# Designs tried in a protein design run: peptides against a protein of PDB entry 2AKA. Part 128

Target 1, 299 residues: chain A of PDB entry 2AKA
Amino acid sequence: MEDLIPLVNRLQDAFSAIGQNADLDLPQIAVVGGQSAGKSSVLENFVGRDFLPRGSGIVTRRPLVLQLVNSTTEYAEFLHCKGKKFTDFEEVRLEIEAETDRVTGTNKGISPVPINLRVYSPHVLNLTLVDLPGMTKVPVGDQPPDIEFQIRDMLMQFVTKENCLILAVSPANSDLANSDALKIAKEVDPQGQRTIGVITKLDLMDEGTDARDVLENKLLPLRRGYIGVVNRSQKDIDGKKDITAALAAERKFFLSHPSYRHLADRMGTPYLQKVLNQQLTNHIRDTLPGLRNKLQSQL

## One batch from the design tools (peptide; made by RFdiffusion4, then SolubleMPNN)

Design b2_p20_7_s4 (from b2_p20_7, 11 letters changed)
Fold by OpenDDE base, seed 4:
Structure b2_p20_7_s4 (fold): chain B 299 residues (1-299), chain A 20 residues (1-20)
Amino acid sequence: as target 1 above (299 residues)
Amino acid sequence: SVQQQVQEALAEVDAFLASL
């Protein structure tokens, strides 16, 4: 069944090439979160490399179809640069920035046109995620005044689809009831059937506070539950702290924390990756009969 | 061609569904 994700990847690539990606309800996971929620850091932790754009404001400005493929080799490929293998993930970051700027210009605008990035690695499970622009209420720089609505409209193109799973990324050091990710997920998935909660910044919570009730699915219940993660701090990122060392620190955090110790085997980035692989695989299987009919109608 | 890729993908989907 692990071959189902590569199958959908081939479909995504084919449909990207014809410009019809937005119209196909492909089984996928859309990643949603507020600005600075830790969304991009979760994705980099899956790869074990720094490769996503960094900065203040809206970092992701185009949908990024991130196709993780388990392989004996480590390299990246872009659909727009066929045959070019990237082994330096800094060059991957620069290519994302350049390809984003090529379409959006220098005004930090957004575009609904996806970037398709495939990462081959021995350290990944087969997993496809659509990284979406971070929700913001405040335009930065020369962004259009309606940028909030443009982002929301872009997100809605993905998250309204019945076959779209929603990875809702929320920081624990902010009011979770006010989480932009959980709000948009609740709007399009009121029964919590398609939403997976990710709680970041658990290490940045005030002393004497915890997200235990959220992680135990008691506060804002989702059918697919919540997974807590600990990302690298901005200082750790700037200091080029190794992601493998950060994952070990994450494991230590959950095991040592009184409120999370009993959940530690169902927390952290490696567990999240496993759960997402399994949920996506199962979701693909369940949606394949309908997908077949759609594919046949495109021929 | 894109159409060929869609056809190949459809064939793989059909093969999988037939194996169930």
Scores: peptide ipSAE 0.189, ipTM 0.826, DockQ to the pose 0.659
Fold by OpenDDE base, seed 2:
Structure b2_p20_7_s4 (fold): chain B 299 residues (1-299), chain A 20 residues (1-20)
Amino acid sequence: as target 1 above (299 residues)
Amino acid sequence: SVQQQVQEALAEVDAFLASL
């Protein structure tokens, strides 16, 4: 099967360069969730590197188009820094922060202008994700009082598109009925056709509670189901626990947990990557005839 | 040019669709 994801990546780069990003319903996966839901940690676990901005409040302030490309080499490239290869992922983090601040200023404002980051790695499957700002109700610092609505409007620009799949990231240690990710997904995808549920923080649930009914797709059914993951704790991140050890701990968590053991082969970050690659590839194939007509209209 | 990239991408899409 031809690498359809790299083909769409070339289209994304071409359209980003002409500023027409808003009108092209490209087959993509938008990542949505509340602040601190674990979105950035899921993306870093795919790469196996710490490279995303960290902090309290709104961390992602611009859409990040993350293009993962399976390669024999490991490096990153930004569309705005053509020809610069990043091999230090700390420099990748600093570039995201600098490029974010260049456009948004120092007030921790948001911008709908995407950052395009391509990561080549032997440890990734071909996968493109759009990381979106975390939903919040409370402005922090010099953020405008309407920041909740600004974030919502930005998310709606992506998730309303028919060719957009939605990766809805919800923490298990919070009321799932109140999940910001699932609420926005239900609004734009009421039949759950485009939504993939990710449940984070399964290791942080209260003693005697579990997310089994959610992960079995019984509580809030999605056609594409739910995948549980275990991210590094803040203590693990601060302690510089490597992602490889974290992925091994995640596998051990699912295998050892009485409520999740029977699901363990359909859980965790490696399984999520595989599912997303397959879902995106199939979605690209199904949308290509329509995409052809759109491309022809741009010539 | 960006137009050339779009044309190349369209050609790749057409080639793929023709192989189906």
Scores: peptide ipSAE 0.185, ipTM 0.817, DockQ to the pose 0.607
Fold by OpenDDE base, seed 1:
Structure b2_p20_7_s4 (fold): chain B 299 residues (1-299), chain A 20 residues (1-20)
Amino acid sequence: as target 1 above (299 residues)
Amino acid sequence: SVQQQVQEALAEVDAFLASL
């Protein structure tokens, strides 16, 4: 059963190499959320490394197909530079930036062409995620005036696919009813069948407020529910706070919070990883017969 | 070739489905 995700990874790599990534409805999880919703921090918390581009504005400008593979060794490999093993995750960050700039040019534009990154680690479960550009309403710098629509159109190419699960990342310190992630998810998945809610920034909520009703799946019901996480603060990131220490702090947060203590075993980054691995594995199993038929029809 | 990669992928899918 653990071999299903690696199988789909090989399919993704094969189809990426032929430019057909848009045409094949491969079972995948697309990560969606507003700018600064905490998407990159969630992904880095899975790897336990800082490796994603950072900055102000739209940082993710191409889809990032992040293939996590449980392994005894820790290294990364890009599909565009096969055979080069990266052991320094700062070099991984620089390669993502360089490969993004190579395709998008100097104008900080976006491209729908994915970057395929495989990370081998003893600290990960087998999991494949597609990190998508953050939704924005305001162009920054040299971005085209229609950048909001370009991002939306790019997201729609992924999230409209029937075999695409949606990881909707929303910050708790913002109005959840106005969450860009949940809005786009509801547009393409009105019954909430394909959507998994992630609630970030629970530690940044105003005193006397909580997201309990959301996390209990009472406010905006999703069939797959919600998982709360606590990411490192920007100060913690700048201070190079260890992700392992941040995960311990996250666990402590949920256990000590009166509104979340009863949910603590179904919250946090490690639980999210487990759920996503299980959900993706089951989804691959359920879609694989249909995928086989599609593959056979292309021969 | 693309066709070879699809064939290899299909063979892997078939092998997996046969192992279930």
Scores: peptide ipSAE 0.184, ipTM 0.819, DockQ to the pose 0.661
Fold by OpenDDE base, seed 5:
Structure b2_p20_7_s4 (fold): chain B 299 residues (1-299), chain A 20 residues (1-20)
Amino acid sequence: as target 1 above (299 residues)
Amino acid sequence: SVQQQVQEALAEVDAFLASL
């Protein structure tokens, strides 16, 4: 049986080449979260490489269609430069920055035009994610004063689609009731049917506090639940701490924490990858008959 | 053409659905 995720990736690439990406309700997972919520770190932990732009303010300024493909080889390919294989993930980072700047200019503006990146790796499950710009209320540099609304409008193009699952990334060391990710998810998915909660920065919570009630799905219930993760600190990233060592530290965190030990087998980045692969596969299977009918009606 | 790409996409979807 062909993998459903690679099939949808081929459809996505075909539609991207036509410029109609925004009009197609393809089964996908959109990643949403505030700036510094830990979105980039979650995606890099899936790949096991540092490859996303880093910096202050809005880092993701175009949608990044990240297609993870399990393979015996490790390399990346961009849709905009077909046939070039990237084996250095620092070059992947630089290409994302260059291709972003080519379209948005130097003003740190945003563009709704996706970057399509495929990563082949033995360390990934088949998974397609759309990384979206981080929600912000504060313009930086030469950003337009309405940048918050431009980001919101861009996110809405993805998250309003019925076939879009929402990976809502929220930091635990901030008020979850005020989470921009959970707010936008609740607006477009009031019943919490399409939303998966990710709680980051569990290791940065104040002493004597925990996110147990959130992770147990008791505070803000989502049908698809919540998964806690522990990302590398900025110091660990700057120090080039290995992602494999960080994943081992994450596992140790959940197993050793009194409030999370009983949840530890349903927490962490490896479990999140597995859940997303399974949920996306099932979602594709459920939506594929409807997608077929839509494709047929466009002929 | 756009139509050809849609037809190819539809054929792949149909082939998959037929394999289920």
Scores: peptide ipSAE 0.156, ipTM 0.810, DockQ to the pose 0.563

Design b2_p20_8_s1 (from b2_p20_8, 9 letters changed)
Fold by OpenDDE base, seed 1:
Structure b2_p20_8_s1 (fold): chain B 299 residues (1-299), chain A 20 residues (1-20)
Amino acid sequence: as target 1 above (299 residues)
Amino acid sequence: SLEEEIEEMLKFIEELEKQQ
């Protein structure tokens, strides 16, 4: 049986080429969260490479359709640069920045036009995610004064779709009741049917505090639950700490922590990747028959 | 099969691309 995710990736690429993305509710996972919530770090930990733009403020300024494909080889391809294989992931980062700037200009504005990036790697499971701009309340630099609303409107184009799953990324070292990710998810998914919670920065919580009740799905219940992760610190990123070493440290964190030890096999980046692969596969199976019928009715 | 259905959808989209 062929993996359904690569087949849907081909559909997604074809729809992107004809500009009809607005009318088709493709099964997908949209990644939402506040600025600095750790979204980009989670995605980079899946790939095991540094390849996303970094900086202060709004880093992701266009939707990034990230298609991870398990392969014996490691390289990346952009839909806008057909036939060019990237083996240096720094060049991948530079291409994302250049393609973003080409459309948004120098004012650090946003655009709803996706960048489509496919990454082949032996270290990934088949998985497609749509990374969305981080929610912000304060314009930075030359950003439009209404940037908060522009980001919100862009996110709503994805998360309001019935076939869109929502990966809500929230930092544990902030008030989770005030999580921008969980707020937007609750607005469009009030029953918590489409939302998967990711809790980052568990290692940055104050001594004597923990997120156990959240991770056990007792505080803000989601049908699909919560998964805790530990990302590299900014110091670790700047020091070029290997992602493999960071994943080992994450495993050690959960196993050694008195509040999380019993959850350790259902926590961490590798488990999150597995869950998302399975969730997306099942979601495709459930939604494609309906999508086919809609497409046939438009013919 | 679901795979066959996806392949049919792909063929349809490819035909739409040729008509543009």
Scores: peptide ipSAE 0.208, ipTM 0.796, DockQ to the pose 0.370
Fold by OpenDDE base, seed 4:
Structure b2_p20_8_s1 (fold): chain B 299 residues (1-299), chain A 20 residues (1-20)
Amino acid sequence: as target 1 above (299 residues)
Amino acid sequence: SLEEEIEEMLKFIEELEKQQ
């Protein structure tokens, strides 16, 4: 049986070309979280490369449809510049920034028009994610004063869809009851059927505190549970610390931590990738028959 | 098969693209 994720990627590309992305509830995973929650770091850890825009404020300003494809080769391709293979992931970052600015202008505004990026890598599992702008309450630069609502409206276009899974990214060093990601997920998925919790910054928690109860799904239960990850610190990112070394450090963190050792085999970025691949594959299998019927009814 | 269904959907979308 061919991997379903690449097949759905072809559908997604075709729908993007027609501009009908809004009308078809394709099975997908939307990534949501507050500003600085660690979304971009999670995605970069999947690829093992620094390729996403970084900075203060709203970094992701357009939806990024990130199609990860397991391959023996490593390169990236954009749907808007077909035939160009990117092997330098810094150039990938620059292209995302340039393409974002082309549409949004220099005012750091947002646009609902997706950027479609495919990454071939031996380090990834087949996985498609939609990275969404980080939720924020404070406009930066020349952003409109209603930017918070514009972001929320954009997120709602994705997360309200029944076939959208929600990857809710929350930092452990903040009050999880106040997590923007979990709040928006609860709003559109009150039963917690479509939401996967990711807890970042577990290494930045105060001494004597832990997120064990959250990770064990006891505090704010989600049907699909929670996965803890440890991302590179900002210092490590600025110092260009190798992601492979960071993944080894993450594994060591979970294995050595008294509160997490028993969960270590169900934590960390590699496990998260595996879970997301499996959940997306199963979700595609469950939802595609219904989508076919809808398309046939429009013929 | 689900694969065949996806291929049919792809063909349909490609036909719609040609009509636009």
Scores: peptide ipSAE 0.197, ipTM 0.788, DockQ to the pose 0.352
Fold by OpenDDE base, seed 2:
Structure b2_p20_8_s1 (fold): chain B 299 residues (1-299), chain A 20 residues (1-20)
Amino acid sequence: as target 1 above (299 residues)
Amino acid sequence: SLEEEIEEMLKFIEELEKQQ
């Protein structure tokens, strides 16, 4: 089977180097969600490492192009510092923070200029995701009063593109009808053709409630459906609980829960990785002929 | 093949980068 995702990663890196003047709609998955929806935890669970900035407020302040590559070795590399291999993922986090602050300053502002990070690991499937800033309504610190609209405009630059798939991350312990992720997805994908739903915080739902109807695709139907995940609690993150142990606990949660047991083989982080790899691979195969024709017409 | 098509696209982008 042709490794199409690594080949498209080379195209993505080349386009990033020449600047965004080539308005090429490359096949990609944009990750969208409200602040504290659990996006960062989902991405870290794919890698099996703590490597994303943490804190209150807007954590992601620049788009993060995260290129996961299955490899026999484990290391990270940034496009802005080629040839430097990071084996300590705390240093990866610090580099994201430093590179973000270099462009945005200390005011916690945002920038549309992507950070490109490639992670080689034996624990990942080939997968490229674009992590986008979390949607917020309330400015924090020295953020501009219009930060909500700045974030929305940045998200729209990605999610309006025809070849962009949307990973919509929503917490189960909040009203899903009011999910910022599902609202923006519905605005740009009204037929639900490009959207994959992720439901986080299933373990934090009120006693006697469940998200079964959502996960069965009966409440707010998406063509690509919904996948439930259970992330580490904030206490588990602060206590540096191992991600491998958290993935085992996630599997146990779905298998033991009376409302989710019958769905357990189609839930959890490992299943989500597999689905996203397959969806992206198929999407690349379908879209590349059109991209080739567009490039040839510009010659 | 699809791989050959991607390699042709890469060559084109690399040529554009050299012209900048």
Scores: peptide ipSAE 0.203, ipTM 0.795, DockQ to the pose 0.352
Fold by OpenDDE base, seed 3:
Structure b2_p20_8_s1 (fold): chain B 299 residues (1-299), chain A 20 residues (1-20)
Amino acid sequence: as target 1 above (299 residues)
Amino acid sequence: SLEEEIEEMLKFIEELEKQQ
């Protein structure tokens, strides 16, 4: 049986080519979180490569539709430059930056027009995510003074859609009750039906504190639960620490931590990938009949 | 046409639904 995720990828590409009708509610996972919450690190850990723009402030300035496809080969392709295969993931990063700047200019503005990136790899499960700009309150550089609201409005275009799942990324070393990701998720999904919680920076919590109650889904219950991950530190990223070594360290962290050991088999980046693949596949199955009927009525 | 491509994809979706 052909995987449903690659099929939806073709639909997504086709719809992107027609022009975004605001009315297209494709089954997807939108990634939301504050700046520096660890969103980009989670996505890079899925691929096992450094390929996303880095920096302070607003790094993601356009939605990035990241289509992961399990393959025997490793390469990337952009929808805006069909036929070009990227095997150097640094070139992928540069292309994202260049294509972002082409539309937004040099003022670090934002645009709601997605970048579509497909990554083929033997190290990924089939998975499509929409990386969204990080929520911020403070404009930097030449950003417009209302950038907070522009980002919020952009996020709302995705997360308000009924067929959108929300990957809410929150750091453990900050007050979870104040999580920008969980706040926006609760606003558009008050019953917690569409939201998957990701807790990052578990390794950066103060001594004697833990996120056990959060990870056990006891503090702020989500129907789809929470998954803890340990990303590379910024120092490790800058030092080009191997992602495979980081994944091994993440596994060791959960297994050795007294508060998380009993959860270790339901934590970490590899488990998150599996859960997201399964959740997206099931969500596609549930939503495709309705989508088909809608599309057939418009044709 | 893009419409024909979507229609083909829709037919494929219908076939997948029947196999499930």
Scores: peptide ipSAE 0.127, ipTM 0.725, DockQ to the pose 0.099

Design b2_p20_8_s2 (from b2_p20_8, 11 letters changed)
Fold by OpenDDE base, seed 2:
Structure b2_p20_8_s2 (fold): chain B 299 residues (1-299), chain A 20 residues (1-20)
Amino acid sequence: as target 1 above (299 residues)
Amino acid sequence: SLQEILAEMEAFIKELEAQQ
C-alpha cells in the first residue's frame, strides 16, 4: 500500500509532460485557504524546511504540486529541471520564485500552469498536495482588478473534481463562519465528504476563547473532521526558528491548553501528516479501478 | 511509459482483489 502514492506521482508527471493534466481526475489533495491562513507554513512544517516563497499578498501564484516521498536521503527535484538535485532548500525557494516569474511576468499575476516539485526526505510520509493560490478580495500592486475571480476559477479547476480531496485551511483567530476555505469547500462538497478541516493560529486566539467546538467537529461537521495545528509566528520565521523546535512547541501547546489537552493526540502537524497519508492512500485504492478504465479507454 | 504505469496499476488491482 505504501507504493500507491508514488504510482500516482508517476501518473501526474506523465500527464504534466503531455499537457493533459486537466482531463484526468487523479486522486489528490488540493490545499485551499485565504491569504495568510497559514497554508505555506503547514507545508513547510511537513518537510521541516523553509522552501516556499514568502511575502505580502498572493505568495503562491501558480499551483504547486508538492510530492513528498519518504527516502533515506534529503533532496528536491523539479519536473521542469530534470536531473538537478537541490539539497539547499533556499535554492528550492529561489527556483519556485524564478519559475513563477518566468510565466507570470513582473505584474504579480497568476498562472494555472502547475509547478511540479518532488521532495525526498527521511522526515516525510509519502504525500502529494496541490498548494493553490490564497483567496483574496482586494488586488494589491499591479494585480489585475479581477484577481479574486481568477483565483477562484483556478481553485475550481481542482476542487470540483470528484477525486480531489480538499484540505481547507482556516485561521482560528478569524470567524470560522467567514472562512474562505470552508465556503468554497461547502460549495463544491455540500455533504462534507471530500473536505478535511485544518485550523491554524490557535495560539493567536483572544484570551478566554477557544476552537474546541470546531475541533470536536460539533460546529460545522465534516465527515473527515478537523485537525488543529500551531505554526511558527512571522517573527519566528524571520528569526529562522527551527521547525523541529516549533513542532515540539506545538505539542506542548496542545498538551498544556485546558481546552485542547484531551484532543492532543489527534492534533498537530505530525498527526495531520499521518491522517493525510492514510486518507490519500485509501482514496487512491478506491479510485484506482476507475482510473484504470478511463486510461484504457484513452489509449 | 503510460503503458508501464497501466501495467503496474493492473498488477496492484489484482493484488488487492486477491486480498479481499
Scores: peptide ipSAE 0.151, ipTM 0.791, DockQ to the pose 0.091
Fold by OpenDDE base, seed 5:
Structure b2_p20_8_s2 (fold): chain B 299 residues (1-299), chain A 20 residues (1-20)
Amino acid sequence: as target 1 above (299 residues)
Amino acid sequence: SLQEILAEMEAFIKELEAQQ
């Protein structure tokens, strides 16, 4: 049986090439969360490379369609520069920044036009994610005063689609009841059918507090549940701490923590990647007949 | 091409239907 995720990747590429990305409800996972929620770190942990733009404020300013493909080789390719293989992931980061600035300018504005990036790696499972700009309430630098609404409108273009799964990324060291990710997910998915919760910054919680009730799906139940992860600190990122070492530390964190030890086999970045691969595959299978019928009616 | 993708989708759907 052909892998379904690569099939949808070909659809995404084809629709991007013809400018019809907005008109088709493709089975996909949109990544949503507030600024500094840890979205970029989760994605980099899947790849095992530093390749996403970093900085203060809104770093992701265009949707990034990230297509992970399991392969014997490691390289990246952009849809906007086909045939160029990137083996240095710093060059991948620079290309994302350059391509973002080409469309948005240097004013830190946003654009709904996606960047399509495919990463081939022996260290990934087949997985496609759409990284979206971080939700913010406060404009920074030269950002327009309505930037919050611009971001929200952009996110809504993805998350309102019935075939869109939502990866809601929330930091544990903030009030989860006020999570921007969970709020927007609840607005468009009130029954929690399409939402997968990711809880970051579990290592940064105050002593004597934990997110056990959230991770056990007791506080804000989602059908697809919650997965806790521990990302590298900003200091670790700046210090170029190896992601493999960070993943080992994440495993140790869950195993050694009294509140999370019993959940440890269903926590962490490797488990998250596996779950997302399985859920996306199943979701594609379930939606493919309807998608075919829609496409046939439009051609 | 979109036609090739549609053909792949149809082939896959037929396989799924045959397994049911």
Scores: peptide ipSAE 0.134, ipTM 0.788, DockQ to the pose 0.091
Fold by OpenDDE base, seed 3:
Structure b2_p20_8_s2 (fold): chain B 299 residues (1-299), chain A 20 residues (1-20)
Amino acid sequence: as target 1 above (299 residues)
Amino acid sequence: SLQEILAEMEAFIKELEAQQ
């Protein structure tokens, strides 16, 4: 049985190429969270490469459809530049920035038009994620004063869709009751059926505090639960700390922490990747009959 | 083009049917 994720990837590419948001509610995972919540770091940890734009303020300004494909080779391809294989992930970062600027202009505005990036790697599971702009209240540069609402409206185009799963990324070192990710998820998924919680920055919590109650799904229950991760620090990223070493440190963190040791096998980036692969595969299978019928009615 | 959309949709449906 062919992996269902690559099949949906071909549909995503087809619809993106036509520029018509065909009213197809494709099974997908949208990644949501406040600025600096750690979304980009989670995605880079899946790939094991630094390839996403970095900086202060709004970094992701267009939806990034990130298609991870398990392969014997390692390279990236963009839908907007077919036939070009990127083996240098710094060039991938530069292409994302250039393609973003081409559409949004110099004002650091946002656009709802996705960038489609496929990454082939032996280190990934088949997984497709839509990285969305980080929620913010503070305009930067020449951004319009209503940029918060523009971002919100863009996110709502994805997360309101019934076949959209929501990866809600929240930092542990902030009040989770105030999490932008969990707020938007609760608004569009009040029953918590489509939301997966990711808790970042567990290593940055105040001494004597922990997120055990959240990770055990006791504080803000989600049907799909929560997974804690430990990303590289900004210092580690700037110092080009190896992601493999960071993943080993993450494992050590959970195993050594008194509050998380018992959860350690259900925590960390590798476990998150496995869960997302499985949940997306199952979700595609469940939605596929309805998608077929909708497609047939449009033919 | 609309024709390219329809062709990709048809191809997808066939792939879906082959997997079921």
Scores: peptide ipSAE 0.078, ipTM 0.747, DockQ to the pose 0.068
Fold by OpenDDE base, seed 4:
Structure b2_p20_8_s2 (fold): chain B 299 residues (1-299), chain A 20 residues (1-20)
Amino acid sequence: as target 1 above (299 residues)
Amino acid sequence: SLQEILAEMEAFIKELEAQQ
C-alpha cells in the first residue's frame, strides 16, 4: 500500500509531461487557504526545511505539486530540470521563484501551469500535495484587478474534481466562520466528505479563547475532521528557529494547554502528516479502479 | 512510460480484487 502514492506520482509526472493535467481526475490533495493562513509553513514543517517563497501578498502564484518521498537521502528534484539534485533548500526556493517568474513575469500574475517538485527525505512520509495560490480579495502591486477571481477559478479547477481531497487551512486567530478555505470547501464539498480541516495559529488566539469546539468537530463538522497545528511565528523564522525546535514547541503547546491537552495525540504537524499519508493512500486505493477504466477508454 | 504505469495499476487492482 505504501507504493500507491509513488505510483500516482509517476502518473502525475507523465500527464504533466504530455500537457493533459487538466483533464484527469487524479487522486490528490489540494491545499487551500487565505493569504497568510499558514499553508507554506505547514508544508515546510513536513519537509523540515525552509524552501518555499516568502513575502507579503500572493506568494504561491503557480500550483506547486509537492511530492514528498521517504528516502535515506535528502534532496529535491524539479520535473522541469531533470537530473539536477538540489541539496540546498535555499536553491530550491530560488528555483521556485525563478520558474514562477519565468512564466508569470514580474507583475505577480498567476499561472495555472504547475511546478512539480519532488523532495526525498528521511523525515517525510510519502505524501503528495498541490499547494494552490492563497485566496485574496485585494490586488497588490501590478496584479490585475480581477486577481481574486483568477485565483478562485484556478482553485476551482482542482477542488471541483471528485477525486480531489481538500486540505482547508484556516487561522484560529481569525473568524473561522469567515475562513476562505472553509467557504470554498463548503461550496464544492457541501457534505464535508473530501475536506480535511487544518487550524493554524492556535498559539495566537486571544487569552480565554480556544478552538476546542472546532477541533472536536462540533462547530463545522467534517467527515475527515480537523487537525490543529502550531507553526513558527515570523519572529521564530527571523530568529532562525529550526523546524525541529518548532515541532517540539508545538507538542509542548498542545500538552500544556488546558483546552487541547486531551486532543494532543491527534494534533500537531507529525500527526497531520500521518493522517494525510493514510487518507491519500486510502483515497488512491478507492479511486484507482475508476481511474484505470477512464485511462483505458482514452487509449 | 505511461504503459508501464498502467500495467502497474492493473497489477495493483488485480491484487485488490484477489483480496476481496
Scores: peptide ipSAE 0.159, ipTM 0.791, DockQ to the pose 0.092

